# Peptides against a protein of PDB entry 6UG1, part 89

Target 1, 304 residues: chain A of PDB entry 6UG1
Amino acid sequence: SNEERKRRKYFHMLYLVCLMVHGFIRNEWINSKRLSRKLSNLVPEKVFELLHPQKDEELPLRSTRKLLDGLKKCMELWQKHWKITKKYDNVGLYMRTWKEIEMSANNKRKFKTLKRSDFLRAVSKGHGDPDISVQGFVAMLRACNVNARLIMSCQPPDFTNMKIDTSLNGNNAYKDMVKYPIFWCEVWDKFSKKWITVDPVNLKTIEQVRLHSKLAPKGVACCERNMLRYVIAYDRKYGCRDVTRRYAQWMNSKVRKRRITKDDFGEKWFRKVITALHHRKRTKIDDYEDQYFFQRDESEGIPD
Target 2, 301 residues: chain A of PDB entry 6UG1 as posed
Amino acid sequence: SNEERKRRKYFHMLYLVCLMVHGFIRNEWINSKRLSRKLSNLVPEKVFELLHPQKDEELPLRSTRKLLDGLKKCMELWQKHWKITKKYDNEGLYMRTWKEIEMSANNKRKFKTLKRSDFLRAVSKGHGDPDISVQGFVAMLRACNVNARLIMSCQPPDFTNMKIDTSLNAYKDMVKYPIFWCEVWDKFSKKWITVDPVNLKTIEQVRLHSKLAPKGVACCERNMLRYVIAYDRKYGCRDVTRRYAQWMNSKVRKRRITKDDFGEKWFRKVITALHHRKRTKIDDYEDQYFFRRDESEGIPD

## One batch from the design tools (peptide; made by RFdiffusion4, then SolubleMPNN)

Design b2_p16_6_s2 (from b2_p16_6, 7 letters changed)
Fold by OpenDDE base, seed 4:
Structure b2_p16_6_s2 (fold): chain B 304 residues (1-304), chain A 16 residues (1-16)
Amino acid sequence: as target 1 above (304 residues)
Amino acid sequence: MEDLEKELAELYKKLK
């Protein structure tokens, strides 16, 4: 019905804001001074120097290569620190079906919301789910004065799916769900004026995204619980930015149709949500990023 | 703005 379409759109909007606020709160928690002091001790001086290379005036690419090597070594150090990767409870923050949402509303399971103290303890011990591990890795880089962002791929229910029974075939193995991450890191390269993508936990990869990312979900089974629609970046200064354009090859032709921003009302609403979570002034880094997104939109073209 | 973030965080706890 038209009413069910409106209900699903409204619930998607509400759920999206809740996920974005969750990302904001986790981004605040990883700025903990107590955690920072503990995590800085994991990074030896030689690796810290690689994270902070001098600018090579002759070949800025040499400085970028040092930063990339420093980030690789930080991933290796993080793997040594992280002792226990817990499985997600149920689907974690992966996308739920409409049926699962309706069933969960009836089940008043007291989800023990992870407290800030428990999060900080989990990161410090190296014990937790993959999301806690990524968030802790971002905290370690921030403890080393690296301009690292927490990235969250927000997975609200698909309001464009009008099927009544959205039961996933129960065989969608936990492996297919977790094949691609929901949380990752971006690091600002001051030499190339670009964000470097870092997945320290899942794919264990560092990439300089031009057109395609390895973190973009591929295949039907993986996309059922992980649709690339709302990739939100949280920086160390409480900036909040939509960075979906970096990771979406087909933003205009495919991704936009699955977003609330497909219409002018949704675009204006979503911009208000971003603005409410964006607690810093604009910087030249934002200008370089917006220019990159503009060039990516022009290069994709308008879908026929 | 802080009040909206608190309300939304509470709502997130209810939806989780």
Scores: peptide ipSAE 0.028, ipTM 0.703, DockQ to the pose 0.103
Fold by OpenDDE base, seed 5:
Structure b2_p16_6_s2 (fold): chain B 304 residues (1-304), chain A 16 residues (1-16)
Amino acid sequence: as target 1 above (304 residues)
Amino acid sequence: MEDLEKELAELYKKLK
């Protein structure tokens, strides 16, 4: 019905706000001074120097290469720190079906909230799910004075799916779900004027995204619980930015159709949510990023 | 997360 379409759109919007607020809270917890002091001790001086290379005036690319090597070594140090990777309880922050949402609304499940103290202990010990691990990695880079962002791929239920039964069939559902991350890191390269993408936990990759990312879900089974629609960046100064354009090869032709921002009302609403979560002034880094997004939008063109 | 799911479930009940 038209009513069910409106209900699913509204519930998608509400769920999206809750996910974005969750990302904001985790980003604040990452800024813990007590955690920062503990995590800085994991990084040797030689690795710290690679994270903070001098500007090579002849070839700025040499400075970028040192930063990339420092980030690789930080990823290796983080793997040594992380002792226990827990499976997600159920589907974690991956996308739920409409049927799963209806069933959860009927069941009075006792939910266990991860408190800030428990999160900080989990990161400090190296014990937790992959999302806690990525968040802790961002905390370690921030403890080394690196301009690192927490990235979250928000997975609200698909309001464009109007099927009554949305049950997912398949024995490999968990393996396909966790094939691509929900959380990752970005690091500002002051030499190339670009964000470097870092997945320290899932794919264990560092990339300079041009046209596509390795972190973008591929294949039907992976996209059932991980649909790239809302990639939100949380910086160390409590900035909040939509960075979906970086990771979406087909933003205009495919991704936009699955977003609330497909219409003017949804665009204006989503801008209000971003603005409410964005607690810093604009910087030259934001100008370089917006120029990159503009060039990516022009290069995609208008979908046929 | 789980509290968020509870809050979302309570909100979803209010939307029915």
Scores: peptide ipSAE 0.021, ipTM 0.647, DockQ to the pose 0.844
Fold by OpenDDE base, seed 2:
Structure b2_p16_6_s2 (fold): chain B 304 residues (1-304), chain A 16 residues (1-16)
Amino acid sequence: as target 1 above (304 residues)
Amino acid sequence: MEDLEKELAELYKKLK
């Protein structure tokens, strides 16, 4: 019905706000000074120097290569620190079906809320789910004075799916769901004026995204619970930015149709949510990023 | 509406 369409759109909006607030809270927790002091001790001086290379005036690319090597070594150090990767409880923060949502409303399951103290202990011990591990990796880079962002791919239910029963065939293995991450890292390269993408936990990859990312879900089975729609960046200064354009090859033709921002009302609403979570002034880094997004929009063109 | 608000309040409590 038209009413059910409105209900699903409204529920999607509220669910999206809850996810974005969760990302904001986790970004605040990883700024813990106590955690920072403990995690900086995991990074030896030689690796710290690679994270902070001098500008090579002859070939700025050499400085970027040192930073990339430092980030690779940080991923290796993080793997040594992390002792226990827990499975997600059920689907974690991956996308739920409408049926799963309706069934969960009836089931008053007491979910154990992870307290800030328990999170900080989990990161410090190297015991937790993949999301806690990624968040801890961002905290380690921030402890080394690296301009690292926490990235969250927000997975609200698909309001464009109007099927009554959206049950996934029971064969959607946990492996297919977790094939691509929900959380990752971005690091600012001051030499190339670009964000470097780092997945320290899932794909264990570092990339300089031009047109496509390895972190973008590909194939039907993995896209059922991980639909690239809302990639939100949380920086060390409590900035909040939509960075979906980086990871979406087909932002205009495909991704926009699945977002609340497909209409002017949704665009204005989503901008208000971003603004409410954005607690810093604009910087030259935001100017370079917006210029990159503009060039990506022009290069994709208008969908026919 | 009330069930959706309760579910969202529970979701918000779960996401905190």
Scores: peptide ipSAE 0.029, ipTM 0.687, DockQ to the pose 0.102
Fold by OpenDDE base, seed 1:
Structure b2_p16_6_s2 (fold): chain B 304 residues (1-304), chain A 16 residues (1-16)
Amino acid sequence: as target 1 above (304 residues)
Amino acid sequence: MEDLEKELAELYKKLK
């Protein structure tokens, strides 16, 4: 019905706000001075120097290569620190079906949220789920004065799915779900004027995204619980930015149709949410990023 | 949860 379409759209909007605020709170927690002091001790001086290369005036690419090598070594150090990777409880922050939401509403399950103290202890010990691990990795880079931001792929229920039964029958449902991350890192390269993508936990990859990312979900089974629609970046100064354009190959043709921003009302509403979570002034880094997004929109063109 | 609920309530007030 038209009422069910309105209900699902409204519930998607509320759920998206909850996820975006969750990302904001986790980004605040990883700025903990106590955690920063502990995590800085994991990075030896030689790796710190690679993270902060001098500008090579002859070939700026040499400085980028040093930064990439430093980030690779930080990823290796992080793997040594992390002792226990817990499975997600149920589906974690992956996308729920409408049926799962309705069944959960009937069951007054008190979701135990992780407290800040428990999160900081989990990161410090190296014991937690993959999301806590990624968030801790961002904290370690920030402890080394790296301009690292937390990236979250927000997975609200699909308001464009009007099926009554949305049950997922796959035996490998968990394996397919966790094939691609929900959280990752980006690091600012001051030499190339670009963000470097880092997945320290899931795919264990570092990439300089041009047209597509390895972190973008591919295949029907993986996309059932992980649809790339709302990739939100949280920086160390409490900036909040939509960076979906970086990771979406087909933003205009495919991704936009699955976003609340497909219409003017949804666009205006989503801009209000981003603005409410964005607690810093604009910088030249934002100008370089917006220029890159503009060039990506021009290069994709209007879908036929 | 309380912090998330407070932040959601504040965000909801800003979105009105």
Scores: peptide ipSAE 0.023, ipTM 0.679, DockQ to the pose 0.098

Design b2_p16_6_s3 (from b2_p16_6, 10 letters changed)
Fold by OpenDDE base, seed 4:
Structure b2_p16_6_s3 (fold): chain B 304 residues (1-304), chain A 16 residues (1-16)
Amino acid sequence: as target 1 above (304 residues)
Amino acid sequence: MDDLEKKLAELYREMK
């Protein structure tokens, strides 16, 4: 019905805000001074120097290469620190079906919400789910004074899916679900004026995204619980930015149709949500990023 | 702002 379509749209909006607020809170937690002091000790001086290369005036690419090498070594150090990767409880922050949402409303399962103290302990011990591990990695980079963002791929239920029964098939569903991350890192390269993408936990990859990301879900089974629609960046100064354009090859033709921002009302609403979570002034880094997004929009063109 | 974030975070906990 038209009413059910409106209900699903409203529920999607509410769920999206809740996810974005969750990302904001996790971003505050990883700014913990106590955690920062502990995690800085994991990074030896030689690796710290690679994270902070001098500007090579002749060839800025040499400075970027040092930063990339430093980030690679940080990933290796993080793997040594992280002792136990727990499986997600149920589907974690991956996308739920409408049926699962309706069923969960009836099951008052006391979800033990992870407290800030428990999170800090989990990161400090190297014991938790992949999301906690990524968040801890961002905290380690921030402890080394790296301009690292926490990235969250928000997975609200698909309001464009009007099917009632999407029974996702059971056993292989977890492997397909976790094939691509929900959380990752971005690091500002001051030399190239670009964000570097870092997945320290899942794919264990560093990339300089031009047109395509390895982190973008591919294949029907992987996309069932991980649809790239709302990739939100949380920086160390409590900035909040939509960075979906970086990771979406087909933003205009495919991704936009699955977002609340498909219409002017949704665009204005989503801008209000971003603005409410954005607690810093605009910087030249934002200008470079917006210019990159503009060039990517022009290069994609208008969908036929 | 902080109160709205707390309320939304509570709502998110209830929706989980």
Scores: peptide ipSAE 0.029, ipTM 0.694, DockQ to the pose 0.110
Fold by OpenDDE base, seed 5:
Structure b2_p16_6_s3 (fold): chain B 304 residues (1-304), chain A 16 residues (1-16)
Amino acid sequence: as target 1 above (304 residues)
Amino acid sequence: MDDLEKKLAELYREMK
């Protein structure tokens, strides 16, 4: 019905705000001065120097290569720190079906919310789910004065799915779900004027995204609980930016159709949400990023 | 935090 379409759109919007606020709160928690002091001790001086290379005036690419090597070593150090990777409770922050949402509304399950103190302890000990691990990795890089962003792929329920029963029948549902991350890191390269993508936990990869990312979910089974629609970046200065364009190959043709921003009302509403979560002034880094997104939109074209 | 809650409450009112 038209009413059910409106209901699903509204619920998607509410759920998206809750997810984006969750990302904001986690980004604040990883700025803990107490945590920063502990995590900086994991990074030896030689690795710190690689994270902060001098500018090579002859070939700036040499400085980028040092930074990439420093980030690789940080990823290796993080794997040594992280002792216990817990499985997600249920589906974690992956996408729920409409049936699962309806069933959860009937079940007054007391969700145990993770407290800030418990999160900081989990990161410090190296014990937690993959999301806590990624968030801790971003905290470690920030402790080393690296301009690292927390990235969150927000997974609100699919308001474009109008099926009554959206039950997922599959024996490999968990493996397919966790094949791609929900949280990752970006690091600013001041030499190339680009963001470097770092997945320290899931795919254990570092990439300089041009057209395609390895972190973008591929295949039907993986996309059931992880649809790339809202990739939100949270920086060390409490900035909030939509960076979906970086990771979406087909933003205009495919991704936009599954976003609230498909219409003018949804675009205006989503801009208000971003603005509410953005707590810093604009910088030259934002100008370089917006220029990159513009070039990506022009190169994709408008779908016929 | 208070300003964020006010803005979220405003956004929630605009969704109705």
Scores: peptide ipSAE 0.028, ipTM 0.712, DockQ to the pose 0.082
Fold by OpenDDE base, seed 2:
Structure b2_p16_6_s3 (fold): chain B 304 residues (1-304), chain A 16 residues (1-16)
Amino acid sequence: as target 1 above (304 residues)
Amino acid sequence: MDDLEKKLAELYREMK
């Protein structure tokens, strides 16, 4: 019905806000000074120097290469620190079906909320789910004074899916779900004036995204619980930015149709949510990023 | 925290 379409749209909006607030809270927790002091000790001086290369005036690309090598070594150090990767409870923060949501509303299951103290202990010991591990990796880079962002791919239920029964087939569902991450890292390259994408846990990859990312879900089975729609960046100064354009090859033709921002009401509303979570002034880094997004929009074109 | 909660409550009211 038209009423059910409205209900699903509003529920999607509420769920999206809850996810974005969760990302904001986790971004605050990883700024813990006590955690920072512990995690900085994981990074030896030689790796710290690679993270902070001098500008090569002859070939700026050499400085970027040093930073990339430093980030690779940080991923290796993080793997040594991380002792236990727990499976997600059920689907974690991956996308739920409408049926799963309706069934969960009837079951007053007390979600065990992870407390801040328990999170900090989990990161410090290297024991937790992949999301906690990524968040801890961002904390380690921040402890080394690297301008690292926490990235969250928010997975609200698909309000464009009007089917009641999306029975997901059981056996391979977890492997397909976790094939691509929900949380990852971005690092600012001051030499190239670009964000570097880092997945330290899932794909264990570093990339300089131009047109497409390896972290963008591909294939029907992987997209059932991980649909690239809302990629939100949380920086060390409590900035909040929509960075979906970086990871979406087909933002205008495909991704926009699945977002609340497909209409003017949704665009204005989503901008209010971003503004409410954005707690810093604009910087030159934001100007370079917006210029990159503009160039990506022009290069994609308007879908015919 | 209080400012964020107020803004979230406002956003929730605008959804109704």
Scores: peptide ipSAE 0.031, ipTM 0.700, DockQ to the pose 0.083
Fold by OpenDDE base, seed 3:
Structure b2_p16_6_s3 (fold): chain B 304 residues (1-304), chain A 16 residues (1-16)
Amino acid sequence: as target 1 above (304 residues)
Amino acid sequence: MDDLEKKLAELYREMK
């Protein structure tokens, strides 16, 4: 019905705000001075020097290579620190079906909300789910004075799915769900004027995204609980930016149709949400990033 | 924090 379409759109918007606020709160928690002091001790001086290379005036690419090598070593150090990777409770922050939402409304499930103190302890001990692990990795890089962002792929229920039953059947449902991350890291490369993508936990990869990312979900089974629609970046200065354009190959042709921003009302509303979560002034880094997004929009073109 | 809560409450009102 038209009413059910309105209800699903409204619920999607509320759920998206809740997810974006969750990302904001986790980004604040990883700025803990106490945690920073503990995590900086995991990074030896030689690795710190690689994270902060001198500018090579002859070949700036040499400086980028040193930074990449430093980030690789940081991923290895993080794997040694992280002792226990817990499975997600149910589906974690992956996408729920409409049926699961309707069934959960009736169950007063005590969502054990992780307190800030418990989060900081989990990161410090190296015990937690993959999301806590990625968030802790971002905290470690920030402790080393690296300009690292927390990235969150927000998974609100699909308001464009009008099916009544959206039950997901299959023995590999959890494996397919966790194949791609919900949280990852970006690091600013001051030499190339680009963001470097880092997944320290799931795919254990570092990439310089040009047209497509390895972190973008591929295949029907993986996309059932992980649809690339809202990739939000949280920086150390409480900046909040939509970086979906980096990871979406087909932003204009495919991704936009699945976003609230498909119409002018949704675009204005979503801009207000971003503005509410953005607590810093614009910088030259934002100018370089917006220029990159513009070039990506021009290169994709308008779908015929 | 209070300004964020106010802005989120406004956004929630605009969604109704």
Scores: peptide ipSAE 0.031, ipTM 0.703, DockQ to the pose 0.077

Design b2_p16_6_s4 (from b2_p16_6, 9 letters changed)
Fold by OpenDDE base, seed 5:
Structure b2_p16_6_s4 (fold): chain B 304 residues (1-304), chain A 16 residues (1-16)
Amino acid sequence: as target 1 above (304 residues)
Amino acid sequence: LEELEEKLNELYRKLK
């Protein structure tokens, strides 16, 4: 019905705000001074120096290469720190079906919410799910004074799916679900004036995204619970930015149609949500990023 | 913002 379409759109908006606020809170928790002091001790001086290379005036690319090597060594150090990767409880923060949401509304199961103290202990011990591990990695980089931001791929239920039963069939559902991450890291390269993408936990990769990312879900089965729609960046100064354009090859043709921002009302609403979560002044880094997004929009063109 | 965070955390607990 038209009413069910409106209900699903509204519920999608509400769920999206909850996910974005969750990302904001986790971004605050990883700024813990106690955690920072503990995690800085994991990074030896030689690796710290690679994270903070001098500007090579002759060839700025040499400085970028040192930073990339430092980030690679940080991923290796993080793997040594992390002792136990727990499976997600149920589907974690991956996308739920409409049927699963309806069943959850009926079953008031007391979900044990992870407290700040439990999170800090989990990161500190190296015991937790992949999301906690990524968040801890961002905390370690921030403890080393790296301009690292937490990235979250928000997975609200698909309001464009109007099927009554949206149950997902298949024994491999968990493996396909976790094939691509929900959380990752970006690091500012002051030499190239670009964000470097870092997945320290899932794919264990570093990339300089041009037109496509390895972190973008591919294939029908992987996209069932991980649909690239809302990639939100949370920086160390409580900045909040939509960075979906970096990871979406087909933003205009495919991704936009599945976002609340497909219409002017949704665009204005989503901008208000971003603005409410953005607690810092604009910087030259934001100007370089917006210029990159503009060039990506022009290069994709308008879909027919 | 803190009160909104609490309400959203409560809502997030209900949505989980």
Scores: peptide ipSAE 0.029, ipTM 0.702, DockQ to the pose 0.119
Fold by OpenDDE base, seed 2:
Structure b2_p16_6_s4 (fold): chain B 304 residues (1-304), chain A 16 residues (1-16)
Amino acid sequence: as target 1 above (304 residues)
Amino acid sequence: LEELEEKLNELYRKLK
């Protein structure tokens, strides 16, 4: 019905706000000074020097290469620190079906929300789910004065799906679900004026995204619980930015149709949500990023 | 949950 379509749209909006606020809170927690002091000790001086290369005036690409090598070493150090990767409880922050939401509304399941103290302990010990591990990795880079962002792929229920999804049964569903991350890292390259994408936990990859990312979910089974729609970046200064354009090859033709921002009301509403979570002034880094997004929109074109 | 609810309530106040 039209009423059920409206209900699902509103529930999607509410759920999206909850996810974006969760990302904001986790970004505050990883800025802990106590955690920063502990995690900085994981990074040797030689690796710190690679993270902070001098500008090579002859070939600026050499400076970017040193930064990439430093980030690779940081991923190796992080793997040594991380002792226990817990499975997600149920589906974690991956996308729920409408059926799962309806069934959950009837079941007063006490969500065990992880307290800040428990989170900081989990990161310090290297014990937790993949999301906690990624968040801790971002904290380690920030402890080394790297301009690292926490990236969250927000997975609200698909308001464009009017079917009752019955198909998400069994052990294979978990493997397909966790094939691509929900959380990852971006690092600012001051030499190339670009964000470097870092997945330290899931795919264990570093990439300089041009047209597409390895972190973008591919295949029907993976997209059932991980649909790239809202990739939100949280920086060390409590900035909040929509960076979906970086990871979406087909933003205009495919991704926009699955977003609340497909209409003017949704665009204005989503902009208000971003603005409410954005707690810093604009910087030249935002100008370079917006220019890159503009060039990506022009290069994709308008879908026919 | 309480911190999330407080931040949600703060966010909802800013969205109005």
Scores: peptide ipSAE 0.026, ipTM 0.712, DockQ to the pose 0.092
Fold by OpenDDE base, seed 3:
Structure b2_p16_6_s4 (fold): chain B 304 residues (1-304), chain A 16 residues (1-16)
Amino acid sequence: as target 1 above (304 residues)
Amino acid sequence: LEELEEKLNELYRKLK
C-alpha cells in the first residue's frame, strides 16, 4: 500500500538518524585523553616518524610512501594489541530486514547498551567486536597526531524493498554479512591532498580510492545486509561529512535511488541531519574533498 | 508515528 511505503520511508529516516548519532557518540568516545595516552605507547618512535614524514619537495610521492608504510606498520601493531575479536550479537549494525524489525518490536530483550567506560576498557584491553576494534585503531592514530576519520557505512532498512517476507537463509548469512566492514578509517595525506582508506580489521587493506573501493560490497549475498548508501565521516574536531561519493562507483545511476536524498525533500532533510552533527568550521581539506567529489560526479556522468 | 518512534527508541537503545 501507499501507507506501508510511507511507513517504511519514515522508519528508514529515523533509523538513519539513530545510526548517525551512534557514530557521532563513538567518535566522541575515541577522543578520550585517557585512551589516547595508553594507545600512543603502542606506536614506537620509528613508526611515528613514518606517520609524520618531512615533505619531499622534489618528489611528494616519497612522503606519501612513508605515510603508507607507517599506516601498514600501525595495522600490524594493532593486530598484536587486539587479543579477542567477539562476534556480533545477532547482526550488529548491519542491515535488518523488515520482518526482523517487526519481530524485534515484540521482543523486549534488554540489550546491554555499551557504556563509555566499558568501551574504553574494551579498546584498552583489545577485547571487543570488529567495530570497537576499528574505532580503537582510529583512536591510536589520533593519539599519534594523525588526522584520522572514523568512517561509518550506515545500514538503515531498505525503504525501496516492498517485499513482505525478506527471510534470509541462515547458514552462510553471517560470513556473507561480515565479508565487508561497517566501520573503517580514513587518513588525510597532506602531500597528495587526498584521503587514504584504511580497513585495519576486516580486509586489512590500505587503498587510495580512485574509481572504486575494495570496501564496497559486491555480490547479492553480501549486499543483503550491507548496502553502500550512507558513508559518514567523523573527524577529530567533530566534523560530520557524507563521503558516500568516494566509495560509490555508481552514485548517480544506482546508489541515489536507494537513498532518502533521491528527492528534494529527502535531500533537504538529510542536509539538516548532517549540519546538526557537524560541529566545526570548514577547512581547506573540505575544499579538496569537495573538488574530488565534483570530479567523480563529472566522470560518472548522467545515467542515460 | 508514535508506534514508529517507540520502535525506533527501542531500536536505538538496542544499537547503543
Scores: peptide ipSAE 0.028, ipTM 0.702, DockQ to the pose 0.140
Fold by OpenDDE base, seed 1:
Structure b2_p16_6_s4 (fold): chain B 304 residues (1-304), chain A 16 residues (1-16)
Amino acid sequence: as target 1 above (304 residues)
Amino acid sequence: LEELEEKLNELYRKLK
């Protein structure tokens, strides 16, 4: 019905705000000065120097290569620190079906909200789910004065799915759900004037995204609980930006149709949510990023 | 919805 369409759209919007606020809170928690002091001690001086290379005026690419090597070594150090990767409780922050939402509303399951103290302890001990691990990795890079962003792929329920029963066939193995991350890192490269993508936990990869990312979910089974729609970046200065364009090869043709921003009302609403979570002034880094997104929109073209 | 609104309100209270 039209009513069920409106209900699902509203619930999607509400759920999206919850997820974006969750990302904001986790981004605040990883700025803990106490955590920063502990995590900086994990990074040897030689690795710190690689994270902060001098500008090579002859070949700026040499400086980028040093930064990439430093980030690789930081991933290796992080793997040594991280002792226990816990499985997610149920589906974690991956996408729920409409049936799962309806069934969970009837069950007053006290969602045990992780407290800040418990999070900081989990990161310090190296014990937690993959999301806590990625968030801790971003905290370690920030402790080394690296301009690292926390990236969150927000997974609200699909309001474009109007099926009554959206139960996934019970065969969707946990392995297919967790094949791609929902949290990762971006690092600003001041030499190339680009964001470097870092997945320290899941795929253990570093990439300079041009047209496509390795972190973009592929295949039906993986996309059922992880749809690339809302990739939100949280920086160390409490900036909040939509960076979906970086990771979406087909933003205009495919991704936009699955977003609340497919219409003017949704675009204006989503812009208000971003603005409410964006607590810093614009910088030249934002100008370079917006220019890159513009070039990506031009290169994709308008779908016929 | 109510549980999500409560979580939203709790999260919103933590953002203030």
Scores: peptide ipSAE 0.028, ipTM 0.706, DockQ to the pose 0.090

